Peptides against a protein of PDB entry 3C2G. Designs and how they scored, part 34

Target 1, 209 residues: chain A of PDB entry 3C2G
Amino acid sequence: IRTFDLLGLLLHDSDAIDGFVRSDGVGAITTVVQYPNNDLIRAGCKLLLQVSDAKALAKTPLENILPFLLRLIEIHPDDEVIYSGTGFLSNVVAHKQHVKDIAIRSNAIFLLHTIISKYPRLDELTDAPKRNRVCEIICNCLRTLNNFLMMWIPTPNGETKTAGPNEKQQVCKFIEIDILKKLMSCLSCEGMDTPGLLELRSTILRSFI

## One batch from the design tools (peptide; aimed at target 1 K100)

Design b2_p20_3 (made by RFdiffusion4)
Pose (drawn by RFdiffusion4):
Structure b2_p20_3 (pose): chain A 208 residues (1-190, 192-209), chain P 20 residues (1-20)
Amino acid sequence: IRTFDLLGLLLHDSDAIDGFVRSDGVGAITTVVQYPNNDLIRAGCKLLLQVSDAKALAKTPLENILPFLLRLIEIHPDDEVIYSGTGFLSNVVAHKQHVKDIAIRSNAIFLLHTIISKYPRLDELTDAPKRNRVCEIICNCLRTLNNFLMMWIPTPNGETKTAGPNEKQQVCKFIEIDILKKLMSCLSCEMDTPGLLELRSTILRSFI
Amino acid sequence: STDELVESLVTHLKNFAESL
């Protein structure tokens, strides 16, 4: 845990996190967080979140790491883990087609739907720290979804990709009535929460 | 150097995982 904390302090900038990724740091973190201990898991995922915007992640073999992290997000009961994992997912798929492909094959879009659907409306959360966390989680999920939807929107540049049935059923779940009601309620609930502005902006983009 | 230290720490994490 202290090693995770120390690496977190050392990796101040883009060159440092890229150096860490080139040294197989992401594979090392994911291997270690297989140990069943929540403090250790919370610490490892915090560091993964920190290095998630690394460009070197375009070169790291993610065929095994990514499905493992999606499984972890799916079953781990604590919000800090979910926050870190979905934050990592949103950055790791960004600008990387082959990584989006890995995520789709592992049902990443279906998982985003499940993560968003499990939480009550933001007006039903009393403690401010927790409400802000759920807000940032939902925000992370929708940012991940938006990074996927770009593939299938006709671009005059000429890269009109066709969605397979697998991608279609996952994306279409986001027009089911239950999630639309929840998403529209985040847009209008009446809430002093620092993450609310970014969340509402991201929701509008998801609908667009 | 700092780079060597980071690499050492990553190696320390892998060794820790093996010991488990």

Design b2_p20_3_s1 (made by RFdiffusion4, then SolubleMPNN; from b2_p20_3, 12 letters changed)
Fold by OpenDDE base, seed 2:
Structure b2_p20_3_s1 (fold): chain B 209 residues (1-209), chain A 20 residues (1-20)
Amino acid sequence: as target 1 above (209 residues)
Amino acid sequence: SMSALIEQLIKELKEEAKKL
């Protein structure tokens, strides 16, 4: 725990963050969070989120890291772990086609749907901190989905991958009325990435038209 | 250096993990 706190204090600049990632810092965190200690898991996932935008992640092998993190998020009930893990996922897949492919092969689309589905509606949450955290988790999931969908949208200059039948079926679950209501509820939350949610809405529409 | 400190802290994390 103390070491995570110290790293959290040091890893604020891009060079330090990239240095940490190049020194196998992400692999070190993923090793530590394998132990059944909730405080360590929480601290480790928080640090993962803090370094999740590192440019060095584009050169980091994630084939073992991402499946493990996805499994951790799947089984761990802690909202702080889910928040940090989904935040890491949303950032790490951004602009990295190979990372998107690893996540998708690791059943990430289905997991994102499962995560959103397990939380109550935001209007049923009376505690503001809890409501905000749930909203952030849903936003992280939806931003990750947007990043996946974007690779299947034809661009004038790009070979667009076609989503497989399984991926298409999993994506179709996000147009369920419950999921759409949760998306809309997130748009009403203060401090949320409203532009990103609007982009997702546009991306969903483009994926189904 | 900051880099050396980060590397040391990563090493400490890995060593602490082995003790759990």
Scores: peptide ipSAE 0.441, ipTM 0.894, DockQ to the pose 0.936
OpenDDE base, seeds 1, 3, 4, 5: peptide ipSAE 0.438, 0.437, 0.435, 0.436; ipTM 0.892, 0.893, 0.891, 0.892

Design b2_p20_3_s2 (made by RFdiffusion4, then SolubleMPNN; from b2_p20_3, 13 letters changed)
Fold by OpenDDE base, seed 3:
Structure b2_p20_3_s2 (fold): chain B 209 residues (1-209), chain A 20 residues (1-20)
Amino acid sequence: as target 1 above (209 residues)
Amino acid sequence: SLEEEIKRLIEELKELAKKL
């Protein structure tokens, strides 16, 4: 825990963060959080989120790290871990086709749906901090989905990758009325990335209409 | 240096992982 806290204090600039990632810092975190200690898992995932936008992640082998993280956020009950893990996922797949491919092969689309589905409606949450955290998790999942969907949107200047039939089927689950209601409810939460959610809405519409 | 400190802390994490 102390080591994670110290790293969290040092890793504020992009060069330090990139240095950490190049030194296999993400691998070190993922090794530590394999043990059933919730405090370590929480601290480790928080640090993962903090370094999740590192440019050096584009050159980091994630074939073992990403499936492990996906499994962690599938089973872990702590919303703080889910928040950090989904935030890491959202950032790490951004602008990295190979990372998107690893995530998709690791059943990430289905997992995102599962995570969104397990949380109650935001209108059923009376505690504002809890409601906001749940909203942030849903937003992280939806932002990750947006990053996947963008791969399959035709661009004026190029060949578009086509989603496989399984991916298409999994994506179709996100147009379920309950998922759409959660998306819309997140737009009403204070401090949320409303532009990002609107972008996702546009991306969904372009994908299905 | 900051880089050296980061590397030391990463090694501490790796050693912690071996003890768990």
Scores: peptide ipSAE 0.455, ipTM 0.905, DockQ to the pose 0.905
OpenDDE base, seeds 1, 2, 4, 5: peptide ipSAE 0.453, 0.452, 0.438, 0.444; ipTM 0.905, 0.904, 0.900, 0.901

Design b2_p20_3_s3 (made by RFdiffusion4, then SolubleMPNN; from b2_p20_3, 12 letters changed)
Fold by OpenDDE base, seed 1:
Structure b2_p20_3_s3 (fold): chain B 209 residues (1-209), chain A 20 residues (1-20)
Amino acid sequence: as target 1 above (209 residues)
Amino acid sequence: SLEDLIRELIEQLKELAKSL
């Protein structure tokens, strides 16, 4: 814990963050959070989120790390861990086609649906901190989904990847009325990535038309 | 340097991981 706290205090600039990632810091965290200690898991996932935008992640082998983190956020009951983990996922897949491919092969699309489905409607949450945290988690999931869907949208200047049949089926689950209601409810939360949610809406429409 | 300290802390995490 103390080591995570100290790292959290030191990793504020892009160069320090990139240095940490190049030194296999993400691998070190993921190894530590395999231990069944919720305080360590929470602290480790928080630090993962803090370094999740590192440019050095584009050169980091994630084939072993990412599937582990996906399993962690699938099973862990703590919203703080889910928040940090989904935040990490959403950032790490951004602008990295090979990372998107690893995530998709690791059943990430289905997992995102599972996470969103696990939470009640935001209007049923009376506790404002809890409601905001749930909204942030849903937004992280939806931003990640948007990053996946963008791979399959035809661009004027390139070969478009086609989603496989299984991927299409998993994406179709996000047009369920309950999921759409949760998406729309996130637009009413203060401080949310409303532009990102609107982009996702546009991306969904373009993917199904 | 800050970089050296970060590397040391990473090694401490790795050692912690081995002890768990």
Scores: peptide ipSAE 0.361, ipTM 0.881, DockQ to the pose 0.909
OpenDDE base, seeds 2, 3, 4, 5: peptide ipSAE 0.360, 0.361, 0.353, 0.356; ipTM 0.880, 0.880, 0.877, 0.879

Design b2_p20_3_s4 (made by RFdiffusion4, then SolubleMPNN; from b2_p20_3, 9 letters changed)
Fold by OpenDDE base, seed 1:
Structure b2_p20_3_s4 (fold): chain B 209 residues (1-209), chain A 20 residues (1-20)
Amino acid sequence: as target 1 above (209 residues)
Amino acid sequence: SLEELIRELIEELKRFAESL
């Protein structure tokens, strides 16, 4: 735990973050968070989120790391772990086709739906910190979904991959009225990535129309 | 250096993980 706290204080500069990632820091965190200690898992996932935008992640083998993290957030009920894990996922898949492919093969689309589905409507949450955290988690999930959907939207400059039938079926779950209501409720939260959520809405519409 | 300290801390995490 103290080591994670110290690393968290040191890893604010992009070069330091990239250095950490190049030194297999993500692998080290992933190994440590296999220990069944909630405080350790929280601290490790928080540090993962902090380094999740590192350019060095484009050159890091994630074939073992990413499926493990997805499994961790699937089974762990802790909102802080889910927040950090979904935030990491959202950032790490951005602009990285091979990472998107790993995530999708690891059932990430279905997991994102499961995560959103387990949370109540934001209007049912009376505790503002809890409501904001849930909103952030939903936003992380939806941003990740947007990153996946962007792979299948035709671009003027080339052949777009088509989603497989399983991926299409999983994506169709996000147009359920309950999911759409949760998306819309997140737009009313202060400090949220409203532009990103609006972009997702546009992307969803383009995917189904 | 900061880089050396980061590497040492990573090695500490690895050693900790191996002790589990």
Scores: peptide ipSAE 0.301, ipTM 0.847, DockQ to the pose 0.924
OpenDDE base, seeds 2, 3, 4, 5: peptide ipSAE 0.278, 0.283, 0.181, 0.294; ipTM 0.835, 0.840, 0.724, 0.844

Design b2_p20_4 (made by RFdiffusion4)
Pose (drawn by RFdiffusion4):
Structure b2_p20_4 (pose): chain A 208 residues (1-190, 192-209), chain P 20 residues (1-20)
Amino acid sequence: IRTFDLLGLLLHDSDAIDGFVRSDGVGAITTVVQYPNNDLIRAGCKLLLQVSDAKALAKTPLENILPFLLRLIEIHPDDEVIYSGTGFLSNVVAHKQHVKDIAIRSNAIFLLHTIISKYPRLDELTDAPKRNRVCEIICNCLRTLNNFLMMWIPTPNGETKTAGPNEKQQVCKFIEIDILKKLMSCLSCEMDTPGLLELRSTILRSFI
Amino acid sequence: EEELEELQESLKSKLEEYLS
């Protein structure tokens, strides 16, 4: 845990996190967080969140790491882990088609739907720290969804990709009535929460 | 409820077009 904390302090900028990724740091973190201990898991995922915007992640073999992290996000009961995992997912799929492909084959879009749906409306959360966390979580999920949807929107540049049935059923769950009600309620609930502005802006983009 | 139904129908039409 202290090693994770120290690496977190050392990796202050882009060159450092890229150096860590080229040294197989992501694979190391994911291997270590297989140990069933929550403090250790929380610490490893915090560091993964920190290095998630690394361009070197375009070169790292993610065929095994990514499905493992999606499984972890699916079953781990604590919000800090979910926050870190989904934050990492939003950055790691960004600008990387083959990584989006891995995520789709592992049902990443279906998982985003499940993560958003499990939380009550933001007005039903009393403690401010927790409400801000759920808010950032939903925001992470929708930012991940938006990084996927770009593939299938006609671009005059000529890269009109066709969605397979697998991608179609996952994306279409986001027009089911339950999640639309929840998403629209985040847009209008009445809520002093620092992450609310970014969340509402991201929701509008998801609908667009 | 009516506005949500209209929004769902509008979004369904866009998804059928883009995901074709």

Design b2_p20_4_s1 (made by RFdiffusion4, then SolubleMPNN; from b2_p20_4, 9 letters changed)
Fold by OpenDDE base, seed 1:
Structure b2_p20_4_s1 (fold): chain B 209 residues (1-209), chain A 20 residues (1-20)
Amino acid sequence: as target 1 above (209 residues)
Amino acid sequence: DEELEKLQKELREKLEKWLA
């Protein structure tokens, strides 16, 4: 835990972060978080989030790392782990087709739905810090979904990837009334990425028209 | 919420077309 804290202090600039990633730092963290220690897992996932937008990740094989992280956030009820993990996911899939493919093959779409479904409606949360954290988690999930959906929108040159039948069915789950209510509640939360949520709405419309 | 139900219906119809 202390090691992760120290690393977090050192990884304050892009060069240091890239150096860490190039040295298989992400793999090292994922190895450490395999130990059944909640504090260690929380600290490790937080560190993953800190390096999740590193340029060096584009050159890092994530075939083993990403499925592991997805499994980790699937089985852990810890909001901090889920926040960090979904934040990591949303950042690493951005603008990286191969990473999106890995995530989708690892049932990321279904997992995102599961995460959103497990949390109560934001209006039922009276504790502001808890409510904000839950909102951030849901936003991370929805931003990730947006990144996936963007793959299936035709480009001006007519090129587009076709979603598989399983992917389509998983996406359909997000139009459940309970999920939509939670989406709407997130739009009403202060400090949330409202533009991102509006972008998702736009993406959904473009994807299915 | 009527508005939300309307939105859901619209999305469902679009998804049905997408699944076809």
Scores: peptide ipSAE 0.079, ipTM 0.695, DockQ to the pose 0.471
OpenDDE base, seeds 2, 3, 4, 5: peptide ipSAE 0.027, 0.026, 0.024, 0.027; ipTM 0.566, 0.557, 0.571, 0.589

Design b2_p20_5 (made by RFdiffusion4)
Pose (drawn by RFdiffusion4):
Structure b2_p20_5 (pose): chain A 208 residues (1-190, 192-209), chain P 20 residues (1-20)
Amino acid sequence: IRTFDLLGLLLHDSDAIDGFVRSDGVGAITTVVQYPNNDLIRAGCKLLLQVSDAKALAKTPLENILPFLLRLIEIHPDDEVIYSGTGFLSNVVAHKQHVKDIAIRSNAIFLLHTIISKYPRLDELTDAPKRNRVCEIICNCLRTLNNFLMMWIPTPNGETKTAGPNEKQQVCKFIEIDILKKLMSCLSCEMDTPGLLELRSTILRSFI
Amino acid sequence: SWIDELQTELTEKLTDLLDE
């Protein structure tokens, strides 16, 4: 845990996190967080979140790491882990087609739907720290969804990709009534929460 | 196309919710 904390302090900028990724740091973190201990898991995921915007992640073999992390997000009961994992997912799929492909094959889009749906409306959360966390989690999920949807929107540049049935059923779940009600309620609930502004802006983008 | 159909369905569902 202290090693994770120390690496977190050392990796202050882009060059450092890229150096860590080229040294197989992401694979090391994911291997270690297989140990069933929550403090250790929370610490490893915090560091993964920190290095998630690394451009070197375009070169790292993610065929095994990514499905493992999606499984961890799916079953781990604590919000800090979910926050870190979905934050990492949002950055790691960004600008990387083959990584989006890995995520789709592992049902990443279906998982985003499940993560958003499990939480009550933001107005039903009393403690401010927790409400802000759920808000940032939902925000992470929708930002991940938006990084996927770009593939299938007709671009005059000429890269009109066709969605397979697998991608179609996952994306179409986001027009089911239950999640639309929840998403529209985040847009209008009446809520002093620092992450609310970014969340509402991201929701509008998801609908667009 | 599939994405145009999905965007039309989404617009219809949001309009129905606003009418409620």

Design b2_p20_5_s2 (made by RFdiffusion4, then SolubleMPNN; from b2_p20_5, 8 letters changed)
Fold by OpenDDE base, seed 2:
Structure b2_p20_5_s2 (fold): chain B 209 residues (1-209), chain A 20 residues (1-20)
Amino acid sequence: as target 1 above (209 residues)
Amino acid sequence: SWIEELRKELEEKIKKLLEE
């Protein structure tokens, strides 16, 4: 745990982060978080988030890593793990078609829906730190979803990938009334203006494009 | 596209929600 914290403090420059990733640092973290220690899992996922935008990840095979992380998020009811994990996911799928495909095949769309469905409305949360964390989680989920949706938006050149029927069905779950009410509440909530909420609102609006 | 259709459906649902 302390080691991960230390690594997180030391990995501030892009070169160091890339070096860590090239040395299979992500694989190492995923190995460590397999131990049934919640603190270790939290620390590991946090470190994953910290390196999630590394350029070296584009060259890192994620076929085994992503499914594991998604499963971890699915079964671990820890806000910090979910925050870090969804943050990692949102960053690693950005501008990476092959990574998006891995995530989607690993039931990521459904998982994101499950996560959003699990949390209460932001205006029902009185604890500001908790509310902010939930806000960030939902934002991570929607950002990831938006990244997936981009694959199926027709380009001016007419080239678009076709979503499979299961993928379409899973995406459609995000426009269910309960989800919409929750998202609308994020747009209309007052007295909770934070940078995180602003980002969430922006992300929600991008889903309407 | 199905995405455009989805967007349209979403807009309609939101409109309905706002009218309630």
Scores: peptide ipSAE 0.492, ipTM 0.920, DockQ to the pose 0.714
OpenDDE base, seeds 1, 3, 4, 5: peptide ipSAE 0.488, 0.451, 0.492, 0.484; ipTM 0.918, 0.908, 0.920, 0.918

Design b2_p20_5_s4 (made by RFdiffusion4, then SolubleMPNN; from b2_p20_5, 9 letters changed)
Fold by OpenDDE base, seed 2:
Structure b2_p20_5_s4 (fold): chain B 209 residues (1-209), chain A 20 residues (1-20)
Amino acid sequence: as target 1 above (209 residues)
Amino acid sequence: SWFEELQKKLKEKIQELLEE
């Protein structure tokens, strides 16, 4: 745990982060978080988030890592794990079709829906730190979803991938009334104007474009 | 397209919610 914290403090430079990733740092973290220690899992996922935007990840095989992380998020009802994990997911799928495909095959869309569904409305949370964390989690989920949706948006050139039947069905879950109410509540939420909420609102609005 | 249809459905549902 302390090692991860220390490593996180040391990895402030993009080259250092890339070096860590190139040295299979993500795989190493994934190995460590397999131990049934919640603190270790939290620390590991936080470190994953920290390196999730590394350029070197484009060359890192994620076929085994992503399914594991998604499963970890699924089975650990820990806000910190979910925050870090969804943040990692959001960053690694960005602009990377191959990674998006891996995530989707690993039931990521459904998982994102499950996560959003389980958390309360932001306006029902009185604890500011908790509310902010939930806001960030929902934002991560929607950002990831939007990244997936981008694959299926018709381009002016007519080149678009077609979503499979399962993907279509899973995406349609996000337009269910309960989810929409929750998301709309985020847009109308007053007295909570944080950068995180602003980002969430922006992310929600992108889904309507 | 499916995406356009999805967007349409979404907008319709949002409108419905706003009218409630």
Scores: peptide ipSAE 0.418, ipTM 0.899, DockQ to the pose 0.734
OpenDDE base, seeds 1, 3, 4, 5: peptide ipSAE 0.409, 0.094, 0.416, 0.416; ipTM 0.897, 0.663, 0.899, 0.899

Design b2_p20_6 (made by RFdiffusion4)
Pose (drawn by RFdiffusion4):
Structure b2_p20_6 (pose): chain A 208 residues (1-190, 192-209), chain P 20 residues (1-20)
Amino acid sequence: IRTFDLLGLLLHDSDAIDGFVRSDGVGAITTVVQYPNNDLIRAGCKLLLQVSDAKALAKTPLENILPFLLRLIEIHPDDEVIYSGTGFLSNVVAHKQHVKDIAIRSNAIFLLHTIISKYPRLDELTDAPKRNRVCEIICNCLRTLNNFLMMWIPTPNGETKTAGPNEKQQVCKFIEIDILKKLMSCLSCEMDTPGLLELRSTILRSFI
Amino acid sequence: ETELEEELDTLEEEFKELLA
């Protein structure tokens, strides 16, 4: 845990996190967080979140790491882990087609739907720290969804990709009535929460 | 895809400023 904390302090900028990724740091973190201990898992995922915007992640073999992290997000009961995992997911798929492909094959889009759906409306959360966390979680999920949807929107540049039935059923779950009600309620609930502005802006983008 | 993403980012920042 202290090693995770120390690496977190050392990796202050882009060159450092890229150096860590080229040294197989992401694979090391994911291997270590297989140990069933929540403090250790929370610490490893915090560091993964920190290095998630690394461009070197375009070169790292993610065929095994990514499905493992999606499974972890799916079953781990604590919100800090969910926060870190979905934050990492949103950055790791960004600008990387083959990584989006890995995530789709592992049902990443279906998982985003499940993560958003499990939480009550933001107006039903009393403690401010927790409400802000659920807010940032939903925000991470929708940011990940938006990084996927770009593939299939007609671009005059000429890269009109066709969605397979697997991608179609996952994306279409986002027009089911339950999630639309929840998403529209985040847009209008009445809520002093620092992450609310970014969440509402991201929701509008998801609908667009 | 990158051009469309940049246009949507700009639009998102305009909505964020409007909401604030």

Design b2_p20_6_s2 (made by RFdiffusion4, then SolubleMPNN; from b2_p20_6, 10 letters changed)
Fold by OpenDDE base, seed 2:
Structure b2_p20_6_s2 (fold): chain B 209 residues (1-209), chain A 20 residues (1-20)
Amino acid sequence: as target 1 above (209 residues)
Amino acid sequence: MEELREELEKLEKEILEELS
């Protein structure tokens, strides 16, 4: 745990982060967080988030790492783990179709739905730190989802991948009444990615219905 | 950096020793 904290303090510049990633630092973290220690898992996921926008990640195979992280998020109710994990996910899928494909094949869309669904309405959260953290998690989910959907939006060049029936079904779950109520409750939250929410809804309605 | 990875590996080893 202390090591992760120290690593986090040292990995501030892009070169150091890239060097860490090139040395399979992400793999090392994922190995360490497999052990049954919640504090270790938190620290490891936080470190993952910290390096999640590294340029070197574009050259890092994520076929094993990403499914593991998704599973970790799925089984841990810890807000800090979920925050870090969804943050990592949102960053690594950005502008990387291959990574999006890995995530989607690993049931990421459904997982994101589950994450959003399990949290109470933001307007019902009285604890500001908790509310803010949940808000951030939702924002991470929205960003990730929008990134996924971009793969299936027609480009000016007419080249678009078609979403499979399973993916379409999973995407359409985000326009169901219960999740919509949840997402609407986010609009009052300071720091909410309202444009992202609107984009998600718009994209689903235009392209998936 | 490679040194940072080594520190993580050390941590992993310590955890494994505790679990053994």
Scores: peptide ipSAE 0.034, ipTM 0.588, DockQ to the pose 0.013
OpenDDE base, seeds 1, 3, 4, 5: peptide ipSAE 0.027, 0.025, 0.026, 0.029; ipTM 0.542, 0.554, 0.547, 0.546; seeds 1, 5 fail the geometry check

Design b2_p20_6_s4 (made by RFdiffusion4, then SolubleMPNN; from b2_p20_6, 9 letters changed)
Fold by OpenDDE base, seed 5:
Structure b2_p20_6_s4 (fold): chain B 209 residues (1-209), chain A 20 residues (1-20)
Amino acid sequence: as target 1 above (209 residues)
Amino acid sequence: MEELEKELKKLEEEIRKLLS
């Protein structure tokens, strides 16, 4: 635990972070957090988040690392682990098609939905630190989902894939009425376009059923 | 909450694009 904290202090600039990643630092962390120690897992995931936007990750094989992390987030109830893990996920999939593919094949879309579904509405959380952390987790989930969606939207530049039927179905779950109500509760009444969201839901349902 | 609102709006826009 202290080792991870110390490493975090040493990794204070982009060059140091890239050097750590090139030396398979991400793999090293994921190996350590395989031990069933909650404090160790929390510290390790926090360090992963810290290095998650490193350029060197584009050259790092994540085929084994990413599925492991997704499973860890799925089974661990700790908000700090979920925060760090979803933050890592959102950063590593950004602008990396091959990483997006690994995540999607590892059921990441469903996991994001599960995470959002797990937490109560933000207006039901009276503890400010807890509410803020949950808000950040939901943001990480939405950012990750947005990164996936961008892959399937035609762009002038870059590779565009067609979303499969399973992926489309999983995406549609984010605009189910209960999920929409939860997401809307995260927003202030001012500036909210509830009718627009409901119309979007209706359009999606008509398109995919 | 501002960041969440931003991400939610982006999500809605991306879904609209996907369906268009």
Scores: peptide ipSAE 0.072, ipTM 0.689, DockQ to the pose 0.067
OpenDDE base, seeds 1, 2, 3, 4: peptide ipSAE 0.047, 0.024, 0.049, 0.021; ipTM 0.606, 0.510, 0.652, 0.450

Design b2_p20_7 (made by RFdiffusion4)
Pose (drawn by RFdiffusion4):
Order: C-alpha cells, then structure tokens, then sequence
Structure b2_p20_7 (pose): chain A 208 residues (1-190, 192-209), chain P 20 residues (1-20)
C-alpha cells in the first residue's frame, strides 16, 4: 500500500506516468490487486486512475488487464473502487480503437448501463461526500459511453463503421425507459454538489 | 445509425414527455 502511495507521489506528470506504463506498471498493479484486501484494492485502483491518461496505454497489451478490471468494477461493492475503475475505463478507451474493441467484447457498454442503474436519484442522497461520488461515477460512465459512440456516427471524412449486433444491443439499452428517467432526473433535480455541472454537461452530450 | 425509425421516434417522444 505504501508502495502504491509513493508511486502516486512520484508520478507527477505525463513523462513519469508514461515511464511507468512502459515499465509494465499497469500490469503490475492489476496483478497485485487480485489479493482480497480492500485497502490494498482501493490503493491500487487509485494509482490506476492516476496513470489512466497515459498515451503509452495505446501500446500496452490490454487483452487480459481490461477484462479483469471490468469484472472488478462489476462485483466490487465499494464506491471508491467503482469511481477509480470507471475513471480509468473512460481514459483508457479514449483515442484507441483496438482498446474500445477489447472493451466491447467484454461487454463494457452493458456494464456502464448496470453501474448507472444501481444508484438512486441524486436527490435521494443525504450525505454530501457520497452524493458527489455517485455524481462523478455516473459522469465517468457516460464519458466512456461517449468515447464509444463516435465510432458509429457518420463522419464525412469517410470512416463510417458499422456496428455489430453485440454493440447494437448494448448501446440500445441506453434508450430503455428506466435509464432515461434516471438520466433526465439528474438533469433537473433541485442540490449543492461540485460535480453536478460537469455531469449535466456530459448527459447532454450523451443524448446528442 | 444504431436505431430503427420506430425506436428513434419512441426515444424522442420519451425525451419530450420527460422534459414536460
């Protein structure tokens, strides 16, 4: 845990996190967080979140790491882990087609739907720290969804990709009535929460 | 691109209803 904390302090900028990724740091973190201990898992995921915007992640073999992290997000009961995992997912799929492909094959889009659907409306959360966390989580999920949807929107530049049935059923769950009600309610609930502005801006983008 | 015409119409009607 202290090693994770120390690496977190050392990796202050882009060059440092890229150096860590080229040294197989992401693979190391994911291997270590297989140990069933929540403090250790929380610490490892915090560091993964920190290095998630690394351009070197375009070169790291993610065929095994990514499905493992999606499974962790799916079953781990604590919000800090979910926050870190979905934050990492939003950055790791960004600008990387083959990584989006890995995520789709592991049902990443279906998982985003499940993560958003499990939480009550933001107006039903009393403690401010927790409400802000759920708010950032939903925001992370929708930012991940938006990084996927770019593939299938007709671009005059000529890269009109066709969605397979697998991608189609996952994306279409986002027009089911239950999640639309929840998403629209985040847009209008009446809520002093620092993450609310970014959330509402991201929701509008998801609908677009 | 991912929706049929009926699914797109239902989706826009649902958004209009919820915005009311």
Amino acid sequence: IRTFDLLGLLLHDSDAIDGFVRSDGVGAITTVVQYPNNDLIRAGCKLLLQVSDAKALAKTPLENILPFLLRLIEIHPDDEVIYSGTGFLSNVVAHKQHVKDIAIRSNAIFLLHTIISKYPRLDELTDAPKRNRVCEIICNCLRTLNNFLMMWIPTPNGETKTAGPNEKQQVCKFIEIDILKKLMSCLSCEMDTPGLLELRSTILRSFI
Amino acid sequence: SLLTDDQLDEFLDNLTTLAD

